# Ledger of designs, part 133: peptides against a protein of PDB entry 6A30

Target 1, 150 residues: chain A of PDB entry 6A30
Amino acid sequence: AQDADNVLQPIMDLLDSNLTLFAKICEKTVLKRVLKELWKLVMNTMERTIVLPPLTDQTMIGTLLRKHGKGLEKGRVKLPSHSDGTQMIFNAAKELGQLSKLKDHMVREEAKSLTPKQCAVVELALDTIKQYFHAGGVGLKKTFLEKSPD

## One batch from the design tools (peptide; made by RFdiffusion4, then SolubleMPNN)

Design b2_p28_5_s2 (from b2_p28_5, 13 letters changed)
Fold by OpenDDE base, seed 2:
Structure b2_p28_5_s2 (fold): chain B 150 residues (1-150), chain A 28 residues (1-28)
Amino acid sequence: as target 1 above (150 residues)
Amino acid sequence: SEAEKKEREERAKKIKEHLEELRKKLKE
């Protein structure tokens, strides 16, 4: 759908840039960990954008980083000497603040409820993002993606 | 290693190709 395309293109551009970079520089296990953290950030950002009152990008990012930024640190995932994986995730999270645009396209005014059309767009968006993160089997497992709350 | 670099590049290529396919489907 055109509406879904309009919403997803910026997200896809962001994810393409980040995942391409991460795939080039990360070992397989590190990449998987990065993808998991990025997935959490995406899902939480979407959830907050839809369910919660409008938040500033800074507020959303700050909340996400506080909850998930420590998760990457605790994982002791080491990237090559010239790459800070935590910083990369933080930067990605900052860029994912653009997911607030999803609300602008899907939510009218201050309403927390979605119309059937908006729900359909959200569902398509979620499915597309799941497929993206699966990356034809190179990325995250479908079972992991399906366990994530929508 | 060069082999590891090649593997990463191949993964990146697959991701790119998959994303392009998804974008194509989304526009159909």
Scores: peptide ipSAE 0.334, ipTM 0.828, DockQ to the pose 0.708
Fold by OpenDDE base, seed 3:
Structure b2_p28_5_s2 (fold): chain B 150 residues (1-150), chain A 28 residues (1-28)
Amino acid sequence: as target 1 above (150 residues)
Amino acid sequence: SEAEKKEREERAKKIKEHLEELRKKLKE
C-alpha cells in the first residue's frame, strides 16, 4: 500500500545504511547479536509510539534508547573498527529512535485505538520489517522474529 | 582473514539485494 511505502522508505534507508555497515565490519556472531538488539529496539519503539499518548511517547522512547544504549555499552562488543563499535551501534539506535515519525504518519488522532485502515498499515509495516531482518536467511531466524512481541 | 572479509562482503551484498526486492514488492 502507498501509505505503508511512505512510512517504510525512510526506515529502510536508515536500516540499509547501518546494517550494511555492520555486515561489513562484524563477525557473524557479533552481527547476529547486533541484529537482535536492533530488532528489540525497533519493536519496542514501535509499540510504545503507537500505544502511548503523544505527550509521553518521546520521553519513553528516549528512556528506551538510553537503556538499550547502555546495555550495548556494557556488552562491550569489541568491534575491530577504529571507531568505537559500541558508539556506532548507539548512534544507529538513536537514529532508529526517529521511528517516532511512524506515529505521526500513521496515527492522526490521539485515539487509543487504531482504525482498521491504520491497523492494516501497521501490520504490513511489521511484516516488511520482519522480512528485512530475516534478510533472505542471512539475518535473524524467522522463529526468533515470530516469538518477539510486535 | 581475507576469507572472512570476503564472507562479510557477500553477506552485506545479500542484505542489500534482499532489501531492494522488498522495496520493489512494497511499491507493487
Scores: peptide ipSAE 0.322, ipTM 0.819, DockQ to the pose 0.748
Fold by OpenDDE base, seed 4:
Structure b2_p28_5_s2 (fold): chain B 150 residues (1-150), chain A 28 residues (1-28)
Amino acid sequence: as target 1 above (150 residues)
Amino acid sequence: SEAEKKEREERAKKIKEHLEELRKKLKE
């Protein structure tokens, strides 16, 4: 749908740039770990954006970074430079704050409930994001994506 | 290794191609 496309284009642009970069620089296992963290970050951001309309992007990102940043550090992700890779992920997470556009498109700041149309768009968006993270089998496994809280 | 670099580049290419396909599907 056009609405879903409009919402997803910025996200896909962001993901394209970041995931392509990570794919180029990361080993398979590292890439998988990075993708998992990004997936969690995206999902949590979307969830919070949809469920908690009053939250600002910064608040969402800050909370996500606080919660998930510790998890990434614990994983010895042998990024060529641990610091750089982690920073890149954090930067990507900050950029994923653009997922707030999903909020802006789906939920009026005062509205807590999505219309059926909005729900359909969100569902399509989620499916598309899942497909993107699967990346035709190069990325995350479908089983992982399906088991992740949507 | 060069082989690993090539593999990573191929993965990146696949990601890009897949994204392009997804974009196409969204516009249909």
Scores: peptide ipSAE 0.333, ipTM 0.827, DockQ to the pose 0.782
Fold by OpenDDE base, seed 1:
Structure b2_p28_5_s2 (fold): chain B 150 residues (1-150), chain A 28 residues (1-28)
Amino acid sequence: as target 1 above (150 residues)
Amino acid sequence: SEAEKKEREERAKKIKEHLEELRKKLKE
């Protein structure tokens, strides 16, 4: 749908750049871990955009990082680039903070409710994002994506 | 290793191609 396309294009542009970079520099296992964390961040951001009151980018990023960022600190993953995986996720999350602008594309009639049309757009968006993260089998497993709350 | 690098590049290519396909589908 055109509405879903309009909403997803900025997200896809951002994710394309970041995931392409991560795919080039990360080992397979590391990449999967990064993708899982990014998935959580994206899902949480979407949830907040839809359900919660508007948050500033900084507040949103801070909340997302506090909730999900600690998962990568425990794994001292030797990245070939000598980049700290935590820092990479932080940078990615910072970029993904622009997902707050998704609110500008998702015109809501009511503060915490969606019309059937808006729900359909969100569902299509979620399905598309799942497909993106699955990446034709290179990315996350479908079972993981389906178990994630939307 | 160079082999691992090549594998990562191939994964990146697949991701890009898949995203392009998704974009195409969304615009249809």
Scores: peptide ipSAE 0.325, ipTM 0.823, DockQ to the pose 0.760

Design b2_p28_5_s3 (from b2_p28_5, 13 letters changed)
Fold by OpenDDE base, seed 1:
Structure b2_p28_5_s3 (fold): chain B 150 residues (1-150), chain A 28 residues (1-28)
Amino acid sequence: as target 1 above (150 residues)
Amino acid sequence: SAAEKEEREKRAEEIKKHLEELREKLKK
């Protein structure tokens, strides 16, 4: 549980800030699309964090994710206009795009085989993230989450 | 519309509540 928490906390902090913002500014259909892209990003990040040296990269990813999350908090501007909402979505998408670029700068270390303990942590983390993205039924469908490559 | 805004705010609160519950479960 503690190992899973250490992996999940930075991701959850970022996702909490971002999803709260997206839920406030996006229509239902747009929100679902954003959630699907975030899901892919999180899955890819987890795969890399697990396959790459776990300790140093988690801190870097968490720090980078935290830096980007703080940029979004300044945007609690009263979004009275559709244009401001669109700009916020664009900025958030740009930040997510930067996370994707971070992916390219992460040196692909050779896929290390996970120990049984690491596999159990990954499974627990994955289940928690699935619950997060399902968000009590307001987020992504369970069927989508289960069919997504993990 | 005001109704759409209210719906978005409701979704945001539900997400926030769910995330808080998940965080509490992870800390136990």
Scores: peptide ipSAE 0.229, ipTM 0.765, DockQ to the pose 0.671; fails the geometry check
Fold by OpenDDE base, seed 5:
Structure b2_p28_5_s3 (fold): chain B 150 residues (1-150), chain A 28 residues (1-28)
Amino acid sequence: as target 1 above (150 residues)
Amino acid sequence: SAAEKEEREKRAEEIKKHLEELREKLKK
């Protein structure tokens, strides 16, 4: 549990900042679309983290995600006008795009088999992330999250 | 509209609350 928390905290911090912003500025349908793209990004990032480096590198990805998330925190305070909202979405999309590019720079090391302990941590992490994206029913549907490749 | 803004703020608060609850569960 502690290992899962350590891995998840940086991701959750990023997601909290981004999702809070998106929830404030986006209409419901737009928000859902953004959440789906963010979900894919997170899953792809996690997959690379699990397959390539030891669990210690998950903190690096969390740090990378956090570094990109800090750019959005500056926009948190002022509810922008409609014109400002579009710019904020664009900026957030740009930041997400940068995260995707960062994925491509991660050297694909050979898939290492996870130990049973590591598998348990990953499973717990995935369940937690699914719960986060579901957001008590406000976010993504469970059926979508379950059909996503784990 | 003001109603739409309020709905978005409500969603944001729900997300925040849910995330905090998850964080607290992970600490136990």
Scores: peptide ipSAE 0.244, ipTM 0.773, DockQ to the pose 0.720
Fold by OpenDDE base, seed 4:
Structure b2_p28_5_s3 (fold): chain B 150 residues (1-150), chain A 28 residues (1-28)
Amino acid sequence: as target 1 above (150 residues)
Amino acid sequence: SAAEKEEREKRAEEIKKHLEELREKLKK
């Protein structure tokens, strides 16, 4: 549990900030689309990090997400005028696009088999992230989250 | 509209609340 928490906290912090922002500025349909893209990004990042070195590197998911998410934190939500909201979405989309490019630069080292402990932590992390993205039904549908290549 | 804004704020609060609940569950 503690290991999972350590891995998840950075991700949760990033997601909290970003999802809260997007929820405030986006229409429901747009929000769902953004969430889907974020989900894909998170999953891709996790997949890569899991395929890369042991659990210490799962913290790199958070770090990688933080490194790329640092651009999103600066939005003190001034009441976005419609123009400000659009710009925020654009910036967020740009950041997401940059994170997608990170996909190309992460050298897939040979898929290291996770230890059973690592697998358990990853599973717990994935479940928690899924729950977060579902957001009690406000976020993504469970069916979408489950259909994503885990 | 003001109603749309309120709806978005409500969603944001719900997301936040849910995250907090998840965090508390992880601490156990």
Scores: peptide ipSAE 0.243, ipTM 0.773, DockQ to the pose 0.721
Fold by OpenDDE base, seed 2:
Structure b2_p28_5_s3 (fold): chain B 150 residues (1-150), chain A 28 residues (1-28)
Amino acid sequence: as target 1 above (150 residues)
Amino acid sequence: SAAEKEEREKRAEEIKKHLEELREKLKK
């Protein structure tokens, strides 16, 4: 539990600041789109951090943003603030690049396989992140979160 | 509108509350 808390605290702090900000500035439909993109970004970053050798934060963020950023441009995100919702997601993605710190906490030995302890930490982390994105029912639907490829 | 702002603030508080509850559960 303590190891999971140490891994999750930076993610939760990042998500708290960003999701609270997005909830304050975005309409409900825009917020859902932002949450979906953030969810994909978090899941992809976690997957790459676990499965792939350490990519530089910039490389992971750049690849993720290039693949997913095209979907966000299409919506006239009438953010009442002149800050392009795309730029906010870019900033959130840049901050989510700090999920590379998850790697430092996941003490990856040379083998691509996670130890049982690491698996338990990842499972707890995923469950906590799913609960966070669900946000007691005001966020993403559980069915959407569960269908995302782990 | 003022109503839309209030609704957004309410959502933000609900998210914050839920996160705090999750944090407290992880500390136990």
Scores: peptide ipSAE 0.246, ipTM 0.779, DockQ to the pose 0.701

Design b2_p28_5_s4 (from b2_p28_5, 15 letters changed)
Fold by OpenDDE base, seed 5:
Structure b2_p28_5_s4 (fold): chain B 150 residues (1-150), chain A 28 residues (1-28)
Amino acid sequence: as target 1 above (150 residues)
Amino acid sequence: SEKEKKEREERAEKIREHLQQLRQQLRE
């Protein structure tokens, strides 16, 4: 749906940039931890967007994620071309620290009711984001994503 | 190792490919 696309485009742009970096620098287990923290950040941001303003065709969720993600992007560590595995882990740990700090600033707010149309858009958006984080099996497990609070 | 680097690059490519597919599906 167009509305879901509008909401997800900025999110996907942010995630594409950051996950590509993390996938390049992280070992599998570290990448999984990064993905889990990013998943929490995304979910918290979505919740805030639903609680505060009405869900519209505007990329509000994406804007919020981008706003928070700017700190992460700005902190993007240059990958040394010839760094050892230890340096890669160090860089990944630094990025995880940034994600954790962002998460701590995302407080749950009081939920408001959505229209049926808004609910449908949110459901579609959530399903798409779950698929993204699963990343064809190289990301988070489906069972983890499905057990996450909606 | 060079092998591990290649594996990470392959994972990154899979993520990019998957994202592109999802974006395409949203436009349909």
Scores: peptide ipSAE 0.349, ipTM 0.840, DockQ to the pose 0.738
Fold by OpenDDE base, seed 3:
Formats: sequence, C-alpha cells, structure tokens
Structure b2_p28_5_s4 (fold): chain B 150 residues (1-150), chain A 28 residues (1-28)
Amino acid sequence: as target 1 above (150 residues)
Amino acid sequence: SEKEKKEREERAEKIREHLQQLRQQLRE
C-alpha cells in the first residue's frame, strides 16, 4: 500500500545500509546478537511511539536509545575494533530512534486511538519489518520474531 | 580468515537482494 510504503521508506533506507554493513563486518553469532538488540529497539520504539501521547514520545525514545545503547556497550561484542563497532551500532540505534516520524505519518498528534486504516498500515509495517529482520533466512529466525511483542 | 570473509560477503549480498525484493513488493 502507498501509505505503508511512505511510512516505511526511511526505515528501509536505514536498514538496507546498516544490515548490509553489519553482515559484512560481523561473525554470524555477533550478527545475530546485533539483530536481536536492534529488533528489541525497533519494537519498543514503535510501541511507545504509537501508544504514548506525543508529548512523551521524544523523551521515551531517547531513554530507550540510551538504555539499549548502554546494553550494547556492556555486551562484550568482540567487534574487531570494539570502539568503532559499538559506535556504529549506537549510531544505527540512534537513527532507528527517529521512528518517531513513523507516528507523525501514521497517527495525528491529536488522536489517542488509531483508526482502522491506521491499524492496517501498522500491521503491514510490522509484517514488513519482520521480513527485513528475517532477511530471507540469513537474519533472525521466524520463531524468534513471532514471539516478540507486537 | 579469507573463508569467513567470503561467507560474510555472501550473507551481505543475500540481505541486500532480499531487502530490494521486499521494497519492490511493497510498492506494487
């Protein structure tokens, strides 16, 4: 759908660049760990952005990014250059935190509830994001993605 | 190792191709 495409374009652009980069530089187990953390970040950001009032969105996104960024730093992800790889993941997480723009495109700031049309767009967006993280079987397992809160 | 590097490059290419297909499907 055109509406879902418009909403997802920024996320797709970010994921295209970052997932490709991480696949090139990370060992398989490290890549899976990175993808799991990014998945958690995306899901938490989407939940808070959609459910919480607009006034709290920026603060909540910032808090999530900081919490997940610190979690990634403490995880001994033996990236070849520990500092550079961690910084890249942190930057990717920060860019994903701009998922607040997803809300601006999907939900009017004044709306406390999603319309049926908006719900359909969100469902399509979530399905697309799951497919992105699965990456044709190279990324996360479908069973892991389906157990994550939607 | 060079073998591991090649495996990572192949995974990256598979990701790229899959993401391109998903984007195309979303526009149709």
Scores: peptide ipSAE 0.348, ipTM 0.844, DockQ to the pose 0.772
Fold by OpenDDE base, seed 2:
Structure b2_p28_5_s4 (fold): chain B 150 residues (1-150), chain A 28 residues (1-28)
Amino acid sequence: as target 1 above (150 residues)
Amino acid sequence: SEKEKKEREERAEKIREHLQQLRQQLRE
């Protein structure tokens, strides 16, 4: 539990800031779209962080932004802020650089495989992140979150 | 609209509260 908390603190801080901000500024449909893209970004970042430790956070973020940023542009999501949804995701992704701390905690050794303990932490982390994105029902649907490959 | 603003603020508060609860649960 304590290890999981330590690992999750950076992402929780990120999510606290971003989810709250997006909820304040976005219309409901826009919020859902933003959350979906953020979810994809988080999941992909975590996956790459676990699977491809040698990649720098910046490289991962840059790759993810290039791949997923296109999804928000298609919707011409009029964000009430002067920043387009892509910029918001970019900023969120930049802050996801703090997930490097998750990397450092999870990948202590050059071990290509996670230990059972590490797997348990990852599982708990994923469950917690799903709950964060669900946000008591005001965020993403559970069905959407559950369909996301772990 | 002011109504929409209020709805967003309410959603944001719900998110905040939920996240706080989740954080607390992780510490227990």
Scores: peptide ipSAE 0.361, ipTM 0.850, DockQ to the pose 0.748
Fold by OpenDDE base, seed 1:
Structure b2_p28_5_s4 (fold): chain B 150 residues (1-150), chain A 28 residues (1-28)
Amino acid sequence: as target 1 above (150 residues)
Amino acid sequence: SEKEKKEREERAEKIREHLQQLRQQLRE
C-alpha cells in the first residue's frame, strides 16, 4: 500500500490537475475523447516502462505522441482550435513523461522480470488509475477501461 | 452558454471530489 502510494503520487498530482482542468474547459464529447487518448498514453507508457529498458523519457513520449497524434488527424472533431486540444494532450503527455519518477520507484532493479511484490504494486497501480479515469462515473466507462489491453 | 459552463464546473467538482477520495483511500 505505501509503496503503491509513493509510486502513484506523481501521477495522481498530474491527473488531479489535468482532469479537473479538462472537465472545466471541454464539452462532454471532447472530454471523453481527451480522456481516451490520455488513458492510452498512460497505459502505453506504463507498458513500455515495464517491458522496455530505460528509454530516454523524451523519446518515449515523443514516440507515443507521434503514433497517437496521427490518429487524431482523421477524426475531424471540430475542436475549436485543433491546436489547443492537441497541445493540451501534448502537455499532459509531457507531464506524464515525468512518469520517469514512477519508473524509478517501480523498477528499482534492472531485472526484466518483476518480482511478485512489484507485480502486486503494478496491479494496484493499474486498478487505481482505472478508478481515476472512471472518476465516479463522470469519466470513462468501466467496460472501456476493462477491455483495454491490460 | 452559462448553463453549459455551470455543467462543466459541476463535472469538474465531481471529478475533484472523487479523486480526493481515491487518494485518501490509497493512503489508508
Scores: peptide ipSAE 0.351, ipTM 0.846, DockQ to the pose 0.750

Design b2_p28_6_s1 (from b2_p28_6, 16 letters changed)
Fold by OpenDDE base, seed 1:
Structure b2_p28_6_s1 (fold): chain B 150 residues (1-150), chain A 28 residues (1-28)
Amino acid sequence: as target 1 above (150 residues)
Amino acid sequence: MEEEEKKEREERAEKIRKHRQQLRQQLA
């Protein structure tokens, strides 16, 4: 529990500030879309942090945003100018890129393989993040979170 | 209509905040 908390605190602090802001400014459908993109970003960042050698933080975020940014163009939702929502997601992603601090806490040893203890911490962290994104039922649906490639 | 939407957003934000607080307390 304590190890998982130490790993999660930086993520939660980042998500807390951003999710509060997004909840205040976004209508329900926009908020759901933003949460889905943040979820994908968090999952991809965690996966890469575990599987890939430390890529430079900026390159990882830039690549993630470039791959997912193409999907947001199709929905003519009258968001405030597409630039503002994208920029907010970009800023949130940039802040999530400071998950390098999460790297330092999660990946103690350069070992390519997680120890059973590390696996248990990651599983607990993932479950907690799922609960966080579910937000007591006002966030993402559990079925969506469970079907995401874990 | 705009004021009602604003109120709904504030209520959602408060629910998220409360849930987050509960989640943090469970991890501690």
Scores: peptide ipSAE 0.316, ipTM 0.801, DockQ to the pose 0.704
Fold by OpenDDE base, seed 2:
Structure b2_p28_6_s1 (fold): chain B 150 residues (1-150), chain A 28 residues (1-28)
Amino acid sequence: as target 1 above (150 residues)
Amino acid sequence: MEEEEKKEREERAEKIRKHRQQLRQQLA
């Protein structure tokens, strides 16, 4: 439990700040889209942290976000300025790129070498993140979170 | 409409905040 909390706290703190901001600024449809992109980013970051060594991840997260950020510009998202919402997502994503610091708390060991204890921590972390993104029913649907390639 | 949408966003943000607080309490 404590180990999972230590791993989750940086993610939760980052998500807390960003999701609170997005919830205040974004309409329901935009918020759902942002949550989906953040979910993908978190899952990809976790997957890479477990499967791939830490070095190249900041540049790849930036590239993934740049590709998705261009897609959000085409949506009729009456964000007060199209630039501000995209920049906020980009900044949030840069901050999520600092989830590389979560790598210091996440087991640097290859997914193949995870101890049973480490697996249990990762499982608990994933469940907690799923609950976080579900947000008591105002966030992402459970069915969407369950279909995510864990 | 803008004021109503603002209220809905604030209510949603509050729900997220409350849920997050509950999750943190469960981990602790």
Scores: peptide ipSAE 0.330, ipTM 0.809, DockQ to the pose 0.657; fails the geometry check
Fold by OpenDDE base, seed 5:
Structure b2_p28_6_s1 (fold): chain B 150 residues (1-150), chain A 28 residues (1-28)
Amino acid sequence: as target 1 above (150 residues)
Amino acid sequence: MEEEEKKEREERAEKIRKHRQQLRQQLA
């Protein structure tokens, strides 16, 4: 649905460059850890955005993520040497850590009740994000994604 | 060993990219 795409596009754009980079530089276990932290960040940001503005401000999730994630959008970085890869992971982890601090700055406004249409869009968006993080089996396990609070 | 690990990482990155493209196409 177009509405779900509008919600997801900013998030996906942020995740696209970063996940590609992390997949190239991280071992499987490190990648999984990074994905878990990103998942938490995305879920927390979505929860807060759903609670605060009507879903019409869907671009805010992506904008907030982009604003804080801009440091991770390094262009076509040459595959660093093994030592450089570790440093890049460290830098990326540091940036993710900064994103986690966004949790402390987002004021919980009163949960507005979503309309049935908005609920359907959110559900579709969540399902798509879960699929995105699963990444055809190379990302997070379905069981982990399903246990995340909806 | 380093070359095999590099190849594995590149394959994972490619799978993520392809999967993302498929998801985008499904949402459109």
Scores: peptide ipSAE 0.329, ipTM 0.806, DockQ to the pose 0.760; fails the geometry check
Fold by OpenDDE base, seed 3:
Structure b2_p28_6_s1 (fold): chain B 150 residues (1-150), chain A 28 residues (1-28)
Amino acid sequence: as target 1 above (150 residues)
Amino acid sequence: MEEEEKKEREERAEKIRKHRQQLRQQLA
């Protein structure tokens, strides 16, 4: 529990500030779309952090964020002000790019394989993130979260 | 309609906040 909390705390702090703002300003369908894009970003970042050897280059997370940020720009999410909402999501994605800190906490060892302890922390972290995105039923559906590549 | 939508957004934001607080307490 404590190790998972230490790993998740930076992500949760970032998501808390952004999701509170999005929940206040977005209609239900727009909020769901934003949550789906953030979910994809988190899952892709975790996958690359766990599966890819420690490529020291902060550039990969930046490139992922830029690729997903550009994908979000092409989606006509009629955010009331196109520029401000897209920039806010881009900034949220950029801040989620600091999930590199999650990498430093989870993958200390250069070993290609996670230890059983690290696997247990990752599983608990994934379950917690799923619960966070479900948000007691006001966020993403459980069926959507379970179909996502773990 | 706009006031009702605003109220629904505020209720969703409050539910997210409460759920987050419960989740943090479970991890501590």
Scores: peptide ipSAE 0.318, ipTM 0.802, DockQ to the pose 0.728

